# Designs tried in a protein design run: peptides against a protein of PDB entry 8PQO. Part 106

Target 1, 252 residues: chain A of PDB entry 8PQO
Amino acid sequence: VLLKEYRVILPVSVDEYQVGQLYSVAEASKNETGGGEGVEVLVNEPYEKDGEKGQYTHKIYHLQSKVPTFVRMLAPEGALNIHEKAWNAYPYCRTVITNEYMKEDFLIKIETWHKPDLGTQENVHKLEPEAWKHVEAVYIDIADRSQVLSKDYKAEEDPAKFKSIKTGRGPLGPNWKQELVNQKDCPYMCAYKLVTVKFKWWGLQNKVENFIHKQERRLFTNFHRQLFCWLDKWVDLTMDDIRRMEEETKRQ

## One batch from the design tools (peptide; made by RFdiffusion4, then SolubleMPNN)

Design b1_p18_3_s1 (from b1_p18_3, 13 letters changed)
Fold by OpenDDE base, seed 3:
Structure b1_p18_3_s1 (fold): chain B 252 residues (1-252), chain A 18 residues (1-18)
Amino acid sequence: as target 1 above (252 residues)
Amino acid sequence: TLELYKLLANLILEYYFS
């Protein structure tokens, strides 16, 4: 098991982020080829647990159409079915990813707290001390080009070049986080993303777990760069606007 | 195989926010 807490600092408020996240998810999904195909929604309902209220979703990703034919033919039963269970109680979110074939030997859990701070809180997810001491804190700097793969880089999604017309935020220079502290009119937040990866196969555990974390970090980095650079597209939207957009998309 | 699960991991992450 490998745990890392990714801390993504953004020059947006927690309330703004809720809109921006949903918008950016929708936009990113449009850009992906074959998006939505092979996705089965089993459950989509409100939940209440331990004072937490939110939306629970259970999706199955059927990857048979997304892999090469030879993989499809050779894959064990259930190996290409990925279950995603998500509890969205913003500003808290939890996602659990499992695989039918791997059963208890495979787990990706992502727990996120969105806080109006600069990533300074320790153990936001309230782990036991013994567990917390094994968690690596990883700061993602959305302005740091060195954290972005060349193949992922787009100039229009570079926070170091982007200037928001509507808010005046950006571009984010090398010291943007330090400068942000002195900018009373600019909101900020941190997404604390505790990622638990379990791949319990002898000889492959560390390699696969590290690989998954590498991909998660890549995903978080690219997504939040997009989110910020799309600020002018979503900052004036309300949650009601997002809900309407989602409903309109479902009707298409 | 490791290659299969690498692919699966990438695909999962591709759809993570879907």
Scores: peptide ipSAE 0.036, ipTM 0.716, DockQ to the pose 0.077
Fold by OpenDDE base, seed 1:
Structure b1_p18_3_s1 (fold): chain B 252 residues (1-252), chain A 18 residues (1-18)
Amino acid sequence: as target 1 above (252 residues)
Amino acid sequence: TLELYKLLANLILEYYFS
């Protein structure tokens, strides 16, 4: 098991981020090949647990059509079915990803707190001290070009070049986080993403767990760069606007 | 195999926000 806490600082408020995230998720989904093809929604309902109120979603990603034929032919039963269970109680979210074939030997858990700070809180997920001491804190800087793979880089998604017309935020220079403290009119937040990866397979555990973390970091980096650079597209939207957009998309 | 699960991991992450 490998745990890392990714801290993504953004020059947006927690309230703004809720809109921006939903918008950016929708945009990213549209840009993905096949979109929602092969996604089965088993459950989508409100939940209440331990004072937490939110939306629970259980999805199955059927990957049979998304993998090469030889993979499909060699894959054991259930190996190409990925279950995603999500508890969305913004500003808290938890996602658990499992596989039917691997069962308890495979887990990706992502727990996120969105806080109105600069990533300075320790153990925001309230882990036991013994567990917390093994968590690596990883700061993602959305303005740092060196954190972006060349194949992923787009100039229109570069926070170091982007300037929001509507808000005046950006471009984000090398010291943007330090400068942000002195900008009273610019809100900020941190997404604390505790990622737990388990891949229990003899001789491959560390390799696969590290690989998954590398991909998660890549995903978080690219997503939040997009979210910020799309600021002018979503900053004036309300949650009701987002809901209307989602309903319209579902009808198509 | 490792390659299979690498592929699966990439696909999961690709559609993570779907």
Scores: peptide ipSAE 0.036, ipTM 0.715, DockQ to the pose 0.078
Fold by OpenDDE base, seed 4:
Structure b1_p18_3_s1 (fold): chain B 252 residues (1-252), chain A 18 residues (1-18)
Amino acid sequence: as target 1 above (252 residues)
Amino acid sequence: TLELYKLLANLILEYYFS
């Protein structure tokens, strides 16, 4: 098991981020080839548990069409079905990813707190002290070009070049986080993403767990760069606007 | 096979978080 807490600081408010996240997820999904192909939604309902109120989703990703024929032919039953269970109680979110074939030998858990701070809180997920000692804190700087793979880099998604016309935020220079403290009118937040990766196959555990973390970090970096650079597209939208857009997308 | 599972995991993560 490998745990890392990714801390993503953004020059947006917690309330703004809720809209921006949903918009950016929808936009990124449109850009992906195949979109929702092979996605089965089993459950999508409100939940209430232990004072937490939110939306629960259970999705199955059927990967049979996304793998080569020889892989599909050799894959054990259930090996190409990925289950995603998500509890969205913004500003808290939890996602659990499992596989039918690997059962308890495979787990990706992503727990996120969105806080109106600069990533300074320790153990925001309230882990036991012994467990917390094993968590690496990883800061993602959306303005840092060195954290972005060359193949992922787009100039239109570069926070160091982007300036929001609607808000005046950006471009983000090397010291943007320190400068933000002095800008009373600019909101900020941190997304604390605790990622737990478990891959219990002998000889491959460390390799796969580290690889998954590398991909998660890459995803979080690219996503939040997009979210910020798309600020002018979503900052004036309401949650009702987002819901309408989602409904319209389902009809197409 | 391992790389494929990795790619699939990435796609799922991208779908969920992006």
Scores: peptide ipSAE 0.038, ipTM 0.724, DockQ to the pose 0.073; fails the geometry check
Fold by OpenDDE base, seed 2:
Structure b1_p18_3_s1 (fold): chain B 252 residues (1-252), chain A 18 residues (1-18)
Amino acid sequence: as target 1 above (252 residues)
Amino acid sequence: TLELYKLLANLILEYYFS
């Protein structure tokens, strides 16, 4: 098991981020190959548990159509079915990803707290001390181009170049986080993403777990760069606007 | 195989926001 807490600082409020995240998820999903294809929604309902209330979703990603034929032929039964269970109680959310074939030997868990700070809280997910000492804290700087793979880089998604017309935020210079403290009118937040990766295969555990973390970091980096650079597209939207957009997308 | 599960991991990430 490999745990890392990714801390993504953004020049947006926690309330703004809720809208921006939903918008950016919807927009990013349109750009993914076969967006929505092979996705089965088993459950989508409100939940209440231990004082936490939000929306629970259970989705199955059927990857059979997304892999080459030889992979389908060689894949064990259930290996191409990915289960995603998500508890969205913003500003807290949890996602658990499992695979039917791997069962207990595979887990990706992503737990996120969105806090109105600069990533300064330790153990925001309240892990036991023994568990917390094994968590690597990883700061993602959305303005740092060196954290972006060349193949992922887009100038229109570069926070170091983007300036929001509607909010005046950006571009984000090298010291933007330090400068943000002095800008009373600019909100900020940190998304604390505790990522737990478990891959129990003898001899391959560390390699695969590190690989998954590398990909998760890449995903978080690119996503939040997009979220910020799309600020003018979503900052004036309400949650009701987002809900309408989601409903319209479901009808297509 | 490792390659299969690398692919699966990549696909999971690609669809994570869908």
Scores: peptide ipSAE 0.035, ipTM 0.711, DockQ to the pose 0.078

Design b1_p18_3_s2 (from b1_p18_3, 12 letters changed)
Fold by OpenDDE base, seed 2:
Structure b1_p18_3_s2 (fold): chain B 252 residues (1-252), chain A 18 residues (1-18)
Amino acid sequence: as target 1 above (252 residues)
Amino acid sequence: SMDLYLTLANLILNYHFS
């Protein structure tokens, strides 16, 4: 098992981020080919548990069409079905990813708290002290180009170049996080993403767990760079606007 | 050809937040 807490600091408020995240997910999804293909939505309903209120989703990703024929032919039953269970109770979110074949030997869990701070809280997910000792805290700096793969880099998605016309935020210089403290009119937040990866296959555990973490970090970095650089597209939208956009997209 | 792990990574990248 490999645990890392990714801390993504953004010059937006927690309330703004809720809109920006949904917008950016929708926008990114439109740019991907085969979006929704092989995705089965089993459950999509509101939930209430222990004072937590939100939306629960259970999806199955059928990967049979996404892998080569020889892999499909050799794969055991259920090996190409990925289950995703998600609890979205913003500002708290949880996603659990499992596989039918691997059962308890495979787990990806992503738990996110969105807090109005600069990533300074320790153990925001309230892990046991012994478990917390094994968590690596990883700060993602959306302005740091060195954290972005060359193949992923786009100038229009570079926070170090972007300036919001609507808000005046950006561009983000090397010391932007320290400067935020002095900018009373600029909101900020941190997304604390605790990622738990378990892959219990002999000889492959560390390789796969590290690989998955590498992909998660890449995703979080690119996504939040986009979210910030798209600020002018979503900052004036309401949650009702987003819901309407989602409904319109489902009808197309 | 894409291996299973790359497929899983792409799945996460494309659908994790959707």
Scores: peptide ipSAE 0.034, ipTM 0.718, DockQ to the pose 0.074
Fold by OpenDDE base, seed 5:
Structure b1_p18_3_s2 (fold): chain B 252 residues (1-252), chain A 18 residues (1-18)
Amino acid sequence: as target 1 above (252 residues)
Amino acid sequence: SMDLYLTLANLILNYHFS
């Protein structure tokens, strides 16, 4: 098991981020061909548990159409079915990813707290001290080009070049996080993303777990760069506007 | 095989926000 807490600082409020996240997910999904293909929604309902209230979603990703023929031929039964269980109680979210074939030997868990701070809280997910001792804290800087793969880099998604016309935020210089502390009029937040990866195969555990973390970090970096650079597209949207956009995207 | 599950993991991560 490998645990890392990714801390993503953004020059947006927790309330703004709720809109921006949903918009950016919807926009990214439009740009990907076949975004809804092979996704089965088993459950999508409100939940209440231990004082947590939100939306529970259970999805199955059927990857048979997404993998090469030779992979499909070699895949054991259930290996190409990925279950995603999500508890969205913003500003808290939890996602659990499992595989039918691997069962308890494979787990990706992503627990996110969105806090109106600069990533200064320790153990925001309230782990036991012994468990927290094994968590690596990783800061993602959305303005740092060196954290972006060359193949993923787009100038229109570069926070170091973008300036929001509507809010005046950006561009984000090398010291933007330090400067943010002194900017009383600019809201900020941190997304604390505790990622737990379990791949219980002898000899492959560390390699696969590190690989998954590398991909998660890449995903979080690119997504939040987009979210910021799309600020002018979503900052004036309401939650009702977002819901309409999601419905339109599901029909395509 | 390791390659199969690495491919699957990559696919899962690409669809995480879908």
Scores: peptide ipSAE 0.032, ipTM 0.709, DockQ to the pose 0.078
Fold by OpenDDE base, seed 3:
Structure b1_p18_3_s2 (fold): chain B 252 residues (1-252), chain A 18 residues (1-18)
Amino acid sequence: as target 1 above (252 residues)
Amino acid sequence: SMDLYLTLANLILNYHFS
């Protein structure tokens, strides 16, 4: 098991982020080829548990069409089905990813708290002290070009170059986080993403767990760079606007 | 062709926030 807490600081408010996240997810999904194929939505319903109120989703990703024919033919039953369970109770979110074949030997869990701070809180997910000792805190700086793979880099998605016309935010220089403290009119937040990865196969555990974390970090980095650089597209939208857009998209 | 790990990575990258 490998745990890391990714802390993504953004020059947006927690309330703004809720809109920006949903917009950016939708926009990113549109830009991806081959998305949606093989996705089955089993459950999409409101939930209430332990004072947490939100939306619960259960999706199955059928990977049969995403792998070569020979892999599909040789794959054991359930090996190409990925289950995603998500509890979205913004500002808290939890996603659990499992595989039918691997069962308890495979787990990806992503728990996120969105807080109106600069990533200074320790153990926001309230882990036991012994568990918390094994968590690496990883700060993601969306302005740091060195954290972005060359193949992922786009100048139009570079926070160090972007200037928001609507808000005046950006570009984000090397010391943008320190400067933010002195900018009373600029909101900020941190997304605390506790990522738990378990791949319990001897000889492959460390390799796969580290690989998954590398991909998660890459995802979080690129996504939040996009989210910020798309600020002018979503900052004036309301949650009702987002809901309307989602409903319109479902009808197409 | 894409292997299973790359497929899983793409799945995570594309659908994590869905």
Scores: peptide ipSAE 0.034, ipTM 0.718, DockQ to the pose 0.073
Fold by OpenDDE base, seed 4:
Structure b1_p18_3_s2 (fold): chain B 252 residues (1-252), chain A 18 residues (1-18)
Amino acid sequence: as target 1 above (252 residues)
Amino acid sequence: SMDLYLTLANLILNYHFS
């Protein structure tokens, strides 16, 4: 098992981020070829547990059409079905990813707290002290080009070049986080993403767990760069606007 | 077997925000 807490600081409020996240998810999904293809929604319902109120979703990603033929031929039954269970109680979110074939030997868990701070809170997920000692804190700087793979880099998604016309935020210079503290009119937040990866396969555990973390980091970096650079597209939207957009997308 | 699970991991990440 490998745990890392990714801390993503953004020059947006916690309330703004809720809209921006949903917009950016929808936009990213549209840009992916075959977005929604092979996704089965089993459950989508409100939940209430221990004072937490939110939306629970259970999705199955059927990957049979997305893998090469030789992989399909060699894959055991259930190996290409990925289950995603999500508890969306913003500003808290939990996602659990499992596989039918691997069962308890495979787990990706992503727990996120969105806080109105600069990533300074320790153990925001309230882990036991012994467990917390094994968590690596990883800061993602959306303005740092060195954290972006060359193949993923787009100039229109570069926070160091983008300036929001609607808010005046950006471009984000090398010291943007320090400068933000002095800008009373600019909101900020941190997404604390505790990622737990378990891949219990003898001889491959560490390699696969590290690989998954590398890909998660890449995903979080690219997504939040997009979210910020799309600020002018979503900052004036309401949650009702987002819901309408989602309904329109489901009808297409 | 390794290639299969690495492919699955990449696919999971591509669809995580769907």
Scores: peptide ipSAE 0.033, ipTM 0.710, DockQ to the pose 0.077

Design b1_p18_3_s3 (from b1_p18_3, 11 letters changed)
Fold by OpenDDE base, seed 1:
Structure b1_p18_3_s3 (fold): chain B 252 residues (1-252), chain A 18 residues (1-18)
Amino acid sequence: as target 1 above (252 residues)
Amino acid sequence: SMELYKLLAELILKYYFE
């Protein structure tokens, strides 16, 4: 098991991020080949548990359409079915990813707290001290080009070049986080993303767990660079606007 | 995310079939 807490600082408020995240997820999905093909929504309903209220979703990602025919024929039963269970109680969110074939030997858990700070809080997810001491804190700087793979880099999604017309935020210079403290009119937040990865296969555990973390970091970095650079597209939207957009998409 | 699932699919291919 490998745990890392990714801390993503953004020059947006917690309330703004709620809209921006939903918008950016929708846009990112449109840009992906195949879109939502092979996605089965089993459950989408409100939940209440231990004082936590939010929306629960259970989705199955059927990868059969994403692999060659011979792979589908040779793959073990359930190997190409990925289950995603999500509890969205913003500003808290939890996602659990499992595989039917791997069962208890595979787990990706992503727990996120969105806080109006600069990523300075320790153990926001309230882990036991013994567990917390093994968690690596990883700071993601969306303005740092060195954290972006060349193949992922797009100039139009570079926070170091982007200037928001509607808000005046950006571009983000090398010391943008330090300067943000002195900009009283600019909101900021941190997404604390505790990622737990378990891949219990002899000889492959460390390799695969590290690989998945590397990919998660890559995804978080690219996503939040997009979210910021798309600020002018979503900052004036309301949650009601987002809900309408989602409903319209479901009807298509 | 869909991107993660694609990567997981690639991982499955790598370790099960290659």
Scores: peptide ipSAE 0.082, ipTM 0.764, DockQ to the pose 0.476
Fold by OpenDDE base, seed 3:
Structure b1_p18_3_s3 (fold): chain B 252 residues (1-252), chain A 18 residues (1-18)
Amino acid sequence: as target 1 above (252 residues)
Amino acid sequence: SMELYKLLAELILKYYFE
């Protein structure tokens, strides 16, 4: 098991982020070819548990169409079915990813707290001390180009070049986080993303767990760079606007 | 996200069947 807490600092408020996240997810999905293919929504309903109230979703991603034919033919039953269970109770979110074939031998859990701070809280997810001491805190700097793979880099998604017309935020220079403290008019938040990766196959555990973390970090980095650079597209939207947009998309 | 599952698919291709 490998745990890392990714801390993503953004020059947006927690309330703004809720809109921006939903918009950016939708926009990113549109840019992906075949984004809806092989996705089965089993459950999408409100939930309430332990004072947590939100939306629960259970999706199955059938990867049969995403792999070569020979892989599909040789894959064990359930090996190409990935289950995603998500509890969205913003500002808290939890996602659990499992595989039918691997059962207990595979787990990706992503727990996120969105806080109006600069990533200074320790153990925001309230882990036991013994567990917390094994968690690596990883700061993602969306303005740091060195954290972005060349193949992922797009100039229009570079926070170091983007200037928001509507808010005046950006571009984010090398010391933007330090300067943010002195900019009382600019809101900020941190997404604390505790990622738990378990892959129990002998001989492959460390390699696969580290690989998954590397990919998660890559995903988080790219996503939040997009989110910020798309600020002018979503900052004036309300949650009601987002809900209407989602409903309209479902009807298409 | 779909991007994550694309990466997971790549992982499956790389490790599952070797």
Scores: peptide ipSAE 0.080, ipTM 0.764, DockQ to the pose 0.457
Fold by OpenDDE base, seed 2:
Parts: C-alpha cells; sequence; structure tokens
Structure b1_p18_3_s3 (fold): chain B 252 residues (1-252), chain A 18 residues (1-18)
C-alpha cells in the first residue's frame, strides 16, 4: 500500500472551485474520444450518512472496447471491469476504485478535502498517527512547467501565461503562492487529495503502485492547470447553471 | 476518472504482453 497526499493550491475560493471543478470535468469529458463509451452508471443518488450529505455514484468502466480483441479474449473474467464508487459531499469527496477480478488486491482510494488555506494543514483526513507517518505530502504547483510532461503541455493551459479578464488573476509567477498572502482580494484554497493505492501482486506491488501515483499526479496537475486557465469560462456560473448544463448534456 | 481508466487499460495491456 502506498499513500500520498497531494496538495494542490489554487488562487480560487472553495466556493468557486466547486463550480470550476464540475465545469472542468464536463469539459474534459467532451474532449475525450468516445467520451462515456463503456461507462455504465449503476447508481446516481443523494445520500446522507453519519452527518455527511452529498451525491453517491456507482459507475462501471468496461474496458473491453479499450483493449485489443486478443487481450479481451485472454483477460480473466472481470479483469476489464473497473468499479468507481464516489461520495461527493463537497467540500469533502471520496472515490473508491476497484476491479472485479483483483477484488481486495486492488484499490485506489482518493479522499479530498477542499480547505481555504495554502496547504499548511497536517493530517486533514485525520489518519491514525501510525498511518499518517507513512504518508508522503506532495505539493503540486500548477504554475511550475517542470511538473508537466512535454506531451501534456498546452500553452492555452499554462497558468504562467494565463490572465483572467474577469477576475484579474494570473499569470502565476514563480512566487505566486507567497504573493497571495499579500493580495487580500484574491481568494485561495488547497485541495488535499489523499490517494491510497493498493496493488497486492507479488513482485509488482511497488512498481504498479508507484505507476498509479505517477499517473494520478499527472492527472491532478493537468486538470487543475485547465481549471485555472478556464477561469473566465466558469467563474460567473452558478451551481444551478452547472446543473442545467449537466441535464442538457444528458439529453443529448 | 476516464483518463485514469485509460491509463489503467494501458497498464493492463503492458502486463499482458509480459
Amino acid sequence: as target 1 above (252 residues)
Amino acid sequence: SMELYKLLAELILKYYFE
């Protein structure tokens, strides 16, 4: 098991982020080839549990269409079915990813707290001390070009170049986080993303767990760069606007 | 999420070839 807490600092408020996240997820999904193909939504309903109130989703990602025929034919039963269970109780979110074939030998859990700070809180997810001491804190700087793979880089998604017309935020220079403290009118937040990866196959555990973390970090980095650079597209939207857009998308 | 699953698919492919 490999745990890392990714801390993504953004020059947006917690409230703004809720809109931006939903918008950016929707936008990113549109850009994917065959977006939604092979995705089965089993459950999508509100939930209330232990004082936590939000939206629960259970999706199955069928990867059969995403692999060559011979792989599909040779793959063990259930190996190409990925289950995603998500509890979205913003500002807290939890996602659990499992595989039918690997059962308890495979787990990706992503727990996110969105806090109005600069990523300074320790153990925001309230892990036991013994568990917390094994968690690596990883700071993601969305303005740092060196954290972005060349193949992922897009100039229009570069926070170091983007200037928001509507908010005046950006571009983000090398010391943008330190400068936020002096900018009383610029909100900021941190997404604390605790990622737990378990891949219990002898000889491959460390390799696969590290690989998954590497990919998660890549995804978080790219996503939040997009989120910020799309600020002018979503900052004036309300949650009701987002809901309407989602409903309209479902009808298509 | 979809991006992750694509990556997982790639991982599956990688290890099925080994």
Scores: peptide ipSAE 0.081, ipTM 0.763, DockQ to the pose 0.444
Fold by OpenDDE base, seed 4:
Order: C-alpha cells, then structure tokens, then sequence
Structure b1_p18_3_s3 (fold): chain B 252 residues (1-252), chain A 18 residues (1-18)
C-alpha cells in the first residue's frame, strides 16, 4: 500500500472551485475520445452518514470496447470492468476504485478536502499518527511547466501564460503563491487529495503502485491547469447553470 | 479517469497473460 497526499493550490475560492470542478470535469470528458462510452451508472442518489450529506454514485466502466478483440476474448471475467464509487459531499469527496477480477488485491482510494488555505494543514484527513507518518506530501504547482509532460502540454492550458479577463487573475509567475498572500482581493484554496493505492500482486506491488501514483499526479496536474485556464468560461456560472448543462448533456 | 482506467486494465491484463 502506498499513500500520498497531493496538495493543489489554486487562486480560486472553495465556492468557485465547486463550479469550476464540475465544469472542467464535463469539458474534459467531452474532449476525451469515447469519454462516456461504456459507462454504466448503477446508483446516483443522495446519502447521509455520520453527519456527512452528499451525493453517492456507483459507476461501472466497461472497457471491453476499448481493447482489441483478442484481448477481450482472452481476458478473465471482470478484468475489464472498473467500479467507481464516489461520495460527493463538497467540500469533501471520496472515491473508491476497484476491479471485479482483482477483488481485494486492487484498490485506489481518493479522499479530498477543499480548504481555504495555502496547503499548510497537516493530516487534514485525520489519519492515525502511525499511518500519517507514512504519507508523502506532494505539492502540485500548476504554474510549474517542469511538472507537465511534453505530450500533455498545451499553451492554451498554461497558467504561466493565461490571463483571466473576467477576474484579472494570472498569469502565474514563479512566485505566484507567495505573491497571492499579499493580494487581498484574490481568493485561494488548496485541494488536499489523499490517494491510497493498493496493488497486491507478488513482485509487482511497488512498481504498479508507484505507476498509478504517477498517473494520478499527472491527471491532477493537467486537470487543475485546465480548471484555472478555463476560469473565464465557468467563473460566472452558478450551480444551477451547471445542473442545467448536465441535464442538457444527458438529453443528447 | 477513463485514460487511467484503460491503463489499469492494460496492467491487469499484462500480468494475467504473462
């Protein structure tokens, strides 16, 4: 098991982020080839548990159409089905990813707190001390081009080049986080993303767990660069606007 | 997320077939 806490600082408020996240998820999904193909929504309902109130979703990603025919024919039962269970109680969110074939030998858990700070809180997820000491804190700087793979880089999604017309935020220079503290009118937040990865196969555990973390970091980096650079597209939207857009998309 | 899931599936299948 490998745990890392990714801390993503953004020059947006916690309230703004809620809209921006939903918008960016929808937009990113549209940009992906076959983004909605093979996705089955089993459950989508409100939940209340231990004072937490939010929306619970259970999705199955059927990947049979995403692999060659011979692979599909030879793949063990359930190997191409990914289960995603999510508890969305913004500003808290939890996602659990499992696979039918791997069963208990595979787990990705992503727990996120969105806080109005600069990523300075320790153990925001309230882990036991013994567990917390094994968590690596990883800061993602959305303005740092060196954290972006060349194949993922797009100039229109570069926070170091983007200037928001509506808010005046950006471009983000090398010291943007330090400068942010001195800007009274610019909100900021941190997404604390505790990622737990388990891949319990002998001889491959460490390699695969590190690989998955690398991919998650890549995903978080690219997503939040997009979120910021799309600021002018979503900053004036309300939650009602987002809901309407989602309903319209569902009808198509 | 879809890209990640594809990669995960590839890893699972790779281990199964090797």
Amino acid sequence: as target 1 above (252 residues)
Amino acid sequence: SMELYKLLAELILKYYFE
Scores: peptide ipSAE 0.130, ipTM 0.788, DockQ to the pose 0.668

